# Peptides against a protein of PDB entry 7AE7: the designs that were tried, part 119

Target 1, 321 residues: chain A of PDB entry 7AE7
Amino acid sequence: KVYKDLREFLEVLEQEGQLIRVKEEVNPEPDIAAAGRAAANLGKNQPAVFFEKIKGYKYSVVTNVHGSWQNHALMLGLDKNTSTKDQFYELNRRWDKFPVPPNVVKREAAPCKENVIDKDINLFEILPLYRINEQDGGFYISKASVVTADPEYPDDFNKLNVGTYRIQVKDRDRVGIQALAMHDIAVQLEKAEAENKPLPIAITIGNNPLVTFMASTPVGYNQNEYEFVGALQDGVPMDIVKSDLYDHLYVPAGSEVVLEGHIIPRVRTVEGPFGEFPGSYSGARLQCEVKIDRITHRTNPIFENLYLGIPWTEIDYLMAL

## One batch from the design tools (peptide; made by RFdiffusion4, then SolubleMPNN)

Design b2_p18_1_s1 (from b2_p18_1, 9 letters changed)
Fold by OpenDDE base, seed 2:
Structure b2_p18_1_s1 (fold): chain B 321 residues (1-321), chain A 18 residues (1-18)
Amino acid sequence: as target 1 above (321 residues)
Amino acid sequence: MLEELLKKAYRPSPVVPV
């Protein structure tokens, strides 16, 4: 089984008994994080948790999508009871199919382009934002696949980077991003900042689960994560589409939300604290700032976000493969 | 079954008044 988007995966998770649908209205805080903790604490077969109604918000949230070995098996299109060992063997077998080039689809064929916001941008109108941990210094987008390119080689598709970074919402149209020096985005940002130029960015939310997986998996600087997604789809290409602002940035065609903008050169603002692990907060630091210039989104976009908490959270499963 | 488990494990944290 191959998934075009998050929605097709959530349907399979629900069919397989690996998704809990919360139909009652919840408070964004503390209910989303509390339910994520509850799901993680089930010990085995931890389900995704889908919140249909969030007080004060228009759209839904899903958490813990990658939060179990069963969900990982299903992501690979395997039986949910496939052993971790057999999942690993299948991952390695498929990895050898790299590269599998993506299909570039027309704008009209990309669900992420169904709606456009190009003025009066307010992230709170599109994303049901909440504090993940009680002591978080703000609202985080913790499961985005962030697309950037090499500013010296913008048309080199092999240098297109899709990564997962800690993103704090700073204002209606501003986010802080943690670009660590060891990440490909930091190399690209350094090049842009050397020339005092903005770095073009697309922050994509609610993707095909293999895109999210690959965005969390380190690859070579000259390797495109989308070509690995096609490999992990057993040789079926994924669908990508050009960003609206940048001809050289490609986003997953099925993304729930795409935040297009730029990293402001040589600007640093306070980001954090953030609870990355139980009882451990990454302190507040000066981090990069992104201006959001355009949003594209699916109709009734689903905000996919991490639950972070007690060990064997979704992040632990994403890092264990 | 999973919904009931979630409902049992779900303790709403006390609403910290914003």
Scores: peptide ipSAE 0.023, ipTM 0.624, DockQ to the pose 0.028
Fold by OpenDDE base, seed 5:
Structure b2_p18_1_s1 (fold): chain B 321 residues (1-321), chain A 18 residues (1-18)
Amino acid sequence: as target 1 above (321 residues)
Amino acid sequence: MLEELLKKAYRPSPVVPV
C-alpha cells in the first residue's frame, strides 16, 4: 500500500490497532508528552497517539507515528508483523529503484492548499504548540520536513533538500532553526548569506510517512529525497506541488501544514534549551531565524510532532532503518 | 486493551495553577 498523506497512514494505523485515539480534552502540557511517553514505554507494538482535543487549541496533535517496528512495517505497506530483517530487506530492494521522480500536481489538486493565511500570521492558531519536555526553553516543531533549494542552482531539482531540523517557535510568525554545518541546509544557507540574501524555506508538517522518513535519512547533496520516496513506494511517484511563494520550492501535496517563509540572512537568535535526550539538554545556542510569510494548510490540520524520551523512542526507530 | 494500558499509564499531571 502507498499513502498519499498522513491521514491515509493514520487510518491504516488505526485499522491495524497501532493508533490510540484520545477523545477527551487534554492539557497541551504535560498531557501530550505524558501520553507519548506512556505509548513509547509499552516496549513493543508502540502505537501512534492521536489527540482529538487540546485545551486552548482548535486542532489535533498526533505523536509516535513512527514509534514502533509495526508502524515502520505499515509505512512500507507491509504486514505489521513483518520482521525487522524483512523490513530492512524490502527497504534495500526498494532503494535500488532510485530515482523515482515525483508527480507535480496542480495547486487545485493539492490538499495542503485548501486554506491560506497570508496576513496576521499566528502559528498558535494553526499548531497546538506545547513543550515536549518540561525544561524546554519553548515550543518545538520536531517532525517537520523542511524544504530548501540551492540559491546558486534553484532550478536544479537534484539539489532540492528535504530535511528534518530542530525548530523552536520564537514568535507568532518566527521560528528558530538549527542548521548544523553537516546539514545540506547549512550549505544552502551559507551561499545565501554570502550574498546577504534570504534563503527561501518551506517547513512542512504532517506528511506522508515516507517523506518524514526520508527527511530524517541522510542522502547526497545532489539527491532529491522525493525521488527516494518514490523508490520506497516501490516505484510509485509521490505527489508534490509548487510552493505559493517560490517557483523553485516543491512541497508534499498532502502536507497538513506548510509554513512558507525565509531564513533571515546573518541574523542569529537564542534557541533552546531542548531536551533531545534524557539528562542531556543541548544548551542554548545562537541559531538561524525564519520569518513565516505564508501558511497553507488542510482543513482541520493535524500537528504531527515527535515524542522524545528514553530510547527506544520514535527518533530511534527513524534512525534505525 | 491498548487504550486501557495508555489510560493506566496516563497520569494527568496536577494542574499547576499558572
Scores: peptide ipSAE 0.040, ipTM 0.666, DockQ to the pose 0.027
Fold by OpenDDE base, seed 4:
Structure b2_p18_1_s1 (fold): chain B 321 residues (1-321), chain A 18 residues (1-18)
Amino acid sequence: as target 1 above (321 residues)
Amino acid sequence: MLEELLKKAYRPSPVVPV
């Protein structure tokens, strides 16, 4: 089975008994984080948790989507009870199919383009934002696939990077990104900042589960994560679409929300603290700042967000293979 | 179901301050 988007994956998770649908209105805090922790604490068969109604918000949240070996097997289109060994074997077998180039679809065919916000941007109107852990210094977008390119080689598709980074919401149209020196985004940002230029960025939320998996998987600087997604789809290309603001940035055609903007050159603002994957807080640090300039989104967008804390949580399943 | 999840979740995760 191959998935075009998050919605097709959530349907399969629900059919397989790996999704809990919460129909009652919840408080964004503490209920979402509490449910994520409770799901993680099941130790096996950890379901996704889908919140249909969140107090004070218009749209839904889903968490713990990658939060089990069962969900990981289903992501690979395998039986949910496929052993970790057989999942690893199948992942490696498919990895050798790299590269599988994506299909570039027309704007009109891309579900992520159904709605546009180009003025009066307010992230709180689109995303049901909450603290993932009680002592988080703010609201985090923890499961975004962030698209950037090499500003020296913007037309080199092999240098297009799709990565997962810690993103703190700073304002209605501002986010902080943790770009560590070891990340490909930091190399690209350094090149842009040398010229005092903005780095174009697309922050994509609610993707095909293999896009999210590959965005969390380190690859070579000259390797495109979308070409690995096609490999992990056993040779079926994924669908991408050109961003609205940038000719050289491509986003998953099925993304629930796309935040298009730029990293502000040579600006650093306080970000954190955040409860990290070891179950410890990373302190407050100076991090990059992104201006959001345009949003595209599906009708009734689903905010996919990660629950993380003391192992073993969803992030540990994303990093385990 | 949410109440049962929430009842199991209310262990304060001791985030160890580093």
Scores: peptide ipSAE 0.025, ipTM 0.694, DockQ to the pose 0.036
Fold by OpenDDE base, seed 1:
Structure b2_p18_1_s1 (fold): chain B 321 residues (1-321), chain A 18 residues (1-18)
Amino acid sequence: as target 1 above (321 residues)
Amino acid sequence: MLEELLKKAYRPSPVVPV
């Protein structure tokens, strides 16, 4: 089984008994984080938790999507009872299919383009933001697939980077992003900042589960994560679409929300603290700042977000294979 | 359903300040 988007995966999780649907209105805090932690603490067969109604918000949240070996098996389109060993074997078998180039779809065919916001941007109107842990210094987007390119080689598709980074919401239209020196985004940002230019960015939320997996998996600087997604789909290409603001950035066609914008050159603002893996807070740091210039989103977008805490949480599963 | 999950598996935040 191959998934076009998060929604097709959530449907399979629900069919397989690996998703809990919460239909009652919940408070953003502490209920979402509490339920995510509760799901993680089951120790095995940890389900995704889907919140249909969140007080003060219009849209839904899902958490713990990758939160178990069963969910990982299903992500690979395997039987949910597939052993971790057999999942690893199948992952390695499929890895050898790299590269599998993505399909570039037309804008009209991309679900992420159903709605556009290009003025009066307010992230709180689109994302039901909450603190993941009680002591977090703000609201985090913790499961985004962030798309950037080499500003010197924008047309080199092999240098297109899709990574997962810690993102704090700073304002209605601003986020902080943790670009560590070891990340490809930091190399790309350094090149942009050398010229005092903005780095184009697309922050994509609620993706095909293999996109999220590959965005969390380190690959070479000259390797495209989308071509690995196609490999992990057993040779079925994934669908991507051109971003609205940038000709050289491509986003997953099925993304629930796409935040298009730029990293402001040579600006650093206070970010954190945040509760990270393995269940410790990182202190407040000076991090890069992104201006959001455009949002595209699916109708009734699902905010996919990560719960972080003591292992084994969803992040441990994302990094374990 | 949420209340039942919370009753079964809810624990305080395990995140330790650094």
Scores: peptide ipSAE 0.019, ipTM 0.623, DockQ to the pose 0.035

Design b2_p18_1_s2 (from b2_p18_1, 7 letters changed)
Fold by OpenDDE base, seed 3:
Structure b2_p18_1_s2 (fold): chain B 321 residues (1-321), chain A 18 residues (1-18)
Amino acid sequence: as target 1 above (321 residues)
Amino acid sequence: MLDELLAKARTPSPVVPV
């Protein structure tokens, strides 16, 4: 089984009894984080939790999508009871199919292009934002696949980076991003900042689960994560589409939300604290700032976000293979 | 359903400041 988008995966999770659909209105705090922690604490068969209604917001949230070995098996299109050993064996078998180039689809064929916001941008109108942990210094987008390119080689598709980074919401049209020196995005940003130029960025939310998996998996600087997604789909190409602002950035065609913008050169602003994956808070730090210039989104976009805290949580499963 | 999930869950260990 191959999934085109998050929605096809959520349907399978629900069919397999690996999704809880919460139909009652919830408070964004503490209910979402409490449910994410509660799902993690089940110890096995941890379901995704889908919140249809969130007080003060128009759209839905899903959490804990990758939060179990059963969900990982289903992501690979295997039986949910497939052993972790057999999942690892199958993952490695498929990995050897790299590269599987993606299909570039037309804009009109891409679900992520159904709606456009190019003025009066307000992230709070599109994303039901909440604190993942009570002492977080703000609202975090924790499960985005962030697309950037090498500014010296913008047309080199092999240098297109799709990574997962800690993103704090700073304003209606601004986010802080943690670009650590060990990340490929930091190399690309350093090149842009050397010339005092913005780095083009697309922050994609609610993707095909293998895109999210690959964005969390380290690959070589000259290897494209989308070509690994095709390999992990057993040789079926994934669908990508050009960003609206940048000819050199490609996003998953099925993304629920795409935030297009730029990292502001040589600007650093206070970000954090944030409850990290070991179950400890990292202090406040100076981090990069992204201005959002355009949003594209599916109709009734699903905000996919993860819960993280003391292991094992969704992030531990997402990085486990 | 959510209440049942919460009721079955063990008390979460707090995130510790470092």
Scores: peptide ipSAE 0.048, ipTM 0.716, DockQ to the pose 0.032
Fold by OpenDDE base, seed 5:
Parts: sequence; C-alpha cells; structure tokens
Structure b2_p18_1_s2 (fold): chain B 321 residues (1-321), chain A 18 residues (1-18)
Amino acid sequence: as target 1 above (321 residues)
Amino acid sequence: MLDELLAKARTPSPVVPV
C-alpha cells in the first residue's frame, strides 16, 4: 500500500487499531505531551494520538505517528504484525530501487495549495503550538521535512535536500532552525552566507509518512530523498509540487502545511533549551533564523509533531532502521 | 479517551534538566 499524504496513513492507522482519537477538548499543555509519553510507555503497539480539539486553537494535532514497530510496518504498507526483521529486509530490498523519480503535479492538483497566506503571517493561527516538554524554551516544530537546495546548483534536483531539523518558533513569522555541520542544510547555508544571500527554504509539516522517514534518514548530498521515497514505495513515484516562492524548491503535494521563506544570512539568535531524544535538555544556543514569507496549507490542517523523551519514543523508531 | 490513555500510562519518564 502507498500513501499520498498523512491523512491516508492516519486512516489506515485508525482502521488497524493503531490510532487513538481524542475527541474532547484538551489543553495544549500538559495534555499533548502527557498523552505522547503515555502512548510511548505502552511498550508495544504504541498508537498515534490524534487530538481533534485543542483549547485556544482552530486545528488538530497528531503525535506518535511513527511511534511503534506496528506503525512502521504500516508505513511500509506491510501487515502491522510484520516482524522488525522482515521490515528491515523489505526496506533494504526497496532501497535498491533508488532512484524512483517523483511526479511533479500541477499546483491546482496539490492539496498543500488549497489555502494561501501571503500577508499578516501568524504561525499560531495555523499550528496549535505547544511545549513538547514542560521545560522547553518555547514551541517546537519537531517533525518537519525541510526542503533546501544547493545555491550554487539550484537546478540540480539531486542536490535538493529534504531533512529533519529542530525548529523553534521565535515569532509569528519567524523560526529558529538548528543546522548542524553534519547536515546537508549546513553546507547549503554556508554557500549562501558566503555571498551574504538568504537561503530559500520550505518547511513542510504533516507529510506522507515515508517522506518523514526519509527526511530523518541520512543520504548522500547528491541523492534526493524524494527518489528514495519512491523506492520505499516499491517503485511508485511520490507526488511533489513546485513551491510558490521558488522555482527550484519542490514540496510534497500532500503536505498539511508548507512554510515558505528564507534563512536570514549571518543572523544567529538564541534557541532552546529543548528536551532531546536521550531524555535530556540541551542548553540554549545561537541558531539560524528563518523568516516565513508565505504559508500554503490544506483545509483544516493537521499539525503533525513528535513527542520526545527518555527512549523509546517516536524518534527512536524513526532512527532504528 | 485521553483519560483512558493516561490510565494505561505507567510512571512518567522525566526529562533531565541540564
């Protein structure tokens, strides 16, 4: 089975008994984090947790989408009871199908383009933002697939990078991003900053689960994550669409929310602390700042976000294969 | 349903402050 978007995957998770739908209004804090921790603590068959109603917000949150071996099997379109060993063998078998080029769909065919915000941008109107852990220094977008290109080779699709980075919300239209030297985005940013130019960026939220998986999986700098998504879909191309602001950036056609903008050159602002995957807080650091210039989103967008804490949590399942 | 999930939750795992 192949999924076009997060919604098709959530439907399957629900059908398979791997999703808890919370229909009652919750407080963004501490209820979302508490439920994420609770789901992780089940030890097996850990479900996604979908919050339909969040106090003070218009839209929904889903967490723990990749939070179990059962959810991981379903992501691969396998039976939920497929062994971790058989999942690994199937993943490796499909990996050898690389490259599987994506389909570029028209703007009018892309669900992520249903709505546009190009003025008076306020992230809090689109995303039900909350602290993932109580001592987080702010609101984090922890499960975004971030799209950037090589500014020296903007038309080289093989250098288009889709990665997962720690993102803190800084203002209504600004986010901090952690670009570590080991990340492909850091190479691209270095090139842009050498010329004192902005780095174009698209921060995509609520994707096809294989996009999120590949964005969390290290690949070569000259390998496109979307071509691996097609491989992991057993040779079925994924659908991408051109970004609205940049001709050289392509985003998943089914993304719930796309934040288009730029990394401000040579600007660094304080980011953190944040509760990291080992279950420890990282200190505050100077990080890059992104200006959001445009938002596109699906009608009633779902904010997919990660719960992190002492292992095993969703991130450990994303990194385990 | 949240309460049922929370009721199934064992001891919360702390995040250790730096």
Scores: peptide ipSAE 0.064, ipTM 0.738, DockQ to the pose 0.032
Fold by OpenDDE base, seed 4:
Structure b2_p18_1_s2 (fold): chain B 321 residues (1-321), chain A 18 residues (1-18)
Amino acid sequence: as target 1 above (321 residues)
Amino acid sequence: MLDELLAKARTPSPVVPV
């Protein structure tokens, strides 16, 4: 099976008994993180946890979507009981189908374009934000697929990068992003900052599960993650749409939320501490700052976010194959 | 359902400060 969006995947997870639907109102802290850790601690058949109602917020959260070998098998459109070995062989078989170019859909056909916010931007009105671990220095977006391009080669689709980065919410319309020197975004940012130019960015939340997987998987600088998504869909192209602000940025057509903006050149602000994937806190560092200039979102957007801590957690399943 | 999930949870080990 191929999934167009997060919603189609959540439906399958629920049908397969791999989703817990929490219908009662929860507190954003500590209940979401506590449930994410609890789900991870089951050791097998770890379900996604979908929170329909969060106190003080309008919209829902889902966590632990990739948090098991069963969910990983279902992501590949396999039987949930497919062995890790057989998942690995199937992933490698499909990987050799690269490149599978995406379909560019019209704006009117893209669910991520259902609603627009271009003034009075407030991330807290769209995303039910919470601390993932008690000692986190703020609210994190931990499962975004971040789209950037090479500013010297903006029309080179092979240099379009879709990556996962640690994102701290800094203000209503500002986020800090951790762009490490080993990330393709850091190469692109260095080029923009050399000219004191903003780097265009689209931060996409709540995607087709293979987009999230590929955004977390290192590929070559001249390889497009969307073309790997098509390969991992066994040769079925994924659907992308042009961003609203930038002709050269393409986002998944089915994204729940798209934050369009720019990395502010030569600005660094304090980001962290954050509880990292080894189960240890990283110290606070000076990191890049993104201005959000436009939001597009699906009606009743789902905030997909990740719990991480002492292994094994959802991030370890995203990185294990 | 949250309570059942939490009841199956052993107290999470705190994230260790670096």
Scores: peptide ipSAE 0.079, ipTM 0.752, DockQ to the pose 0.033
Fold by OpenDDE base, seed 2:
Structure b2_p18_1_s2 (fold): chain B 321 residues (1-321), chain A 18 residues (1-18)
Amino acid sequence: as target 1 above (321 residues)
Amino acid sequence: MLDELLAKARTPSPVVPV
């Protein structure tokens, strides 16, 4: 099976008994993190946890979507009991289908364009933000697929990067982003900052599970993650749509939320601490700052966020395949 | 559903300070 969006995947997870639906109102802290840790601690068949109602917020949260080998099998459209070996075999077989170019859909056909916010931007109105771990220095967006381009070659689709980065919410319309030197975004940012120009960015949340997977998987600088998503869909192209602010940025058509904006050149602000994948806190550092200039979102957007901590958690599964 | 999930697994501190 191929999924167009997160919602189609969550439906399959629920049908397969790999999703816990929490219908009662929860506190954003500590309940979401506690449930994520509890799901991880099941040791096998770890379900996604979908929170329909979060106190003080309008929209839902889902966590632990990639948090098990069963969920990974289902992501590949395999039987949930497919062995890790056979999942790797099938992943490698499909990888050889690269490149599979995406379909560029019209704006009217893209669910991520159902709603627009172009003024009075407040991330807290769109995302049920919470601390993922108790000692986090703020609210993190930990499972975004971040779209950037080479500012020297903006029309080179092969240099369009879709990556996962640590993102701390800094204000209503500002986020800190950890652009590590080994990431393609850091190369692109360096080029922009050399000219003292903003780097255009689209932070996409709640995607097709293979988009999230590929955004977490390092590829070559001249390889487009969307073309790998099509390969991993066994040769079925994924659907992308042009961003609203930038002619050269394309986002997943089915994304739950798209934060369009720019990295402010040569600005660094305090980010962290954050509980990282080894189960230890990374200290506070000076990191890049993004201004959010526009939001597009699906009606009743689902905030997909990562649970991470002492292994094994969702991040360890995302890094293992 | 949440209480049932929390009852099935221990929820120790998920991260250790550096």
Scores: peptide ipSAE 0.097, ipTM 0.734, DockQ to the pose 0.033

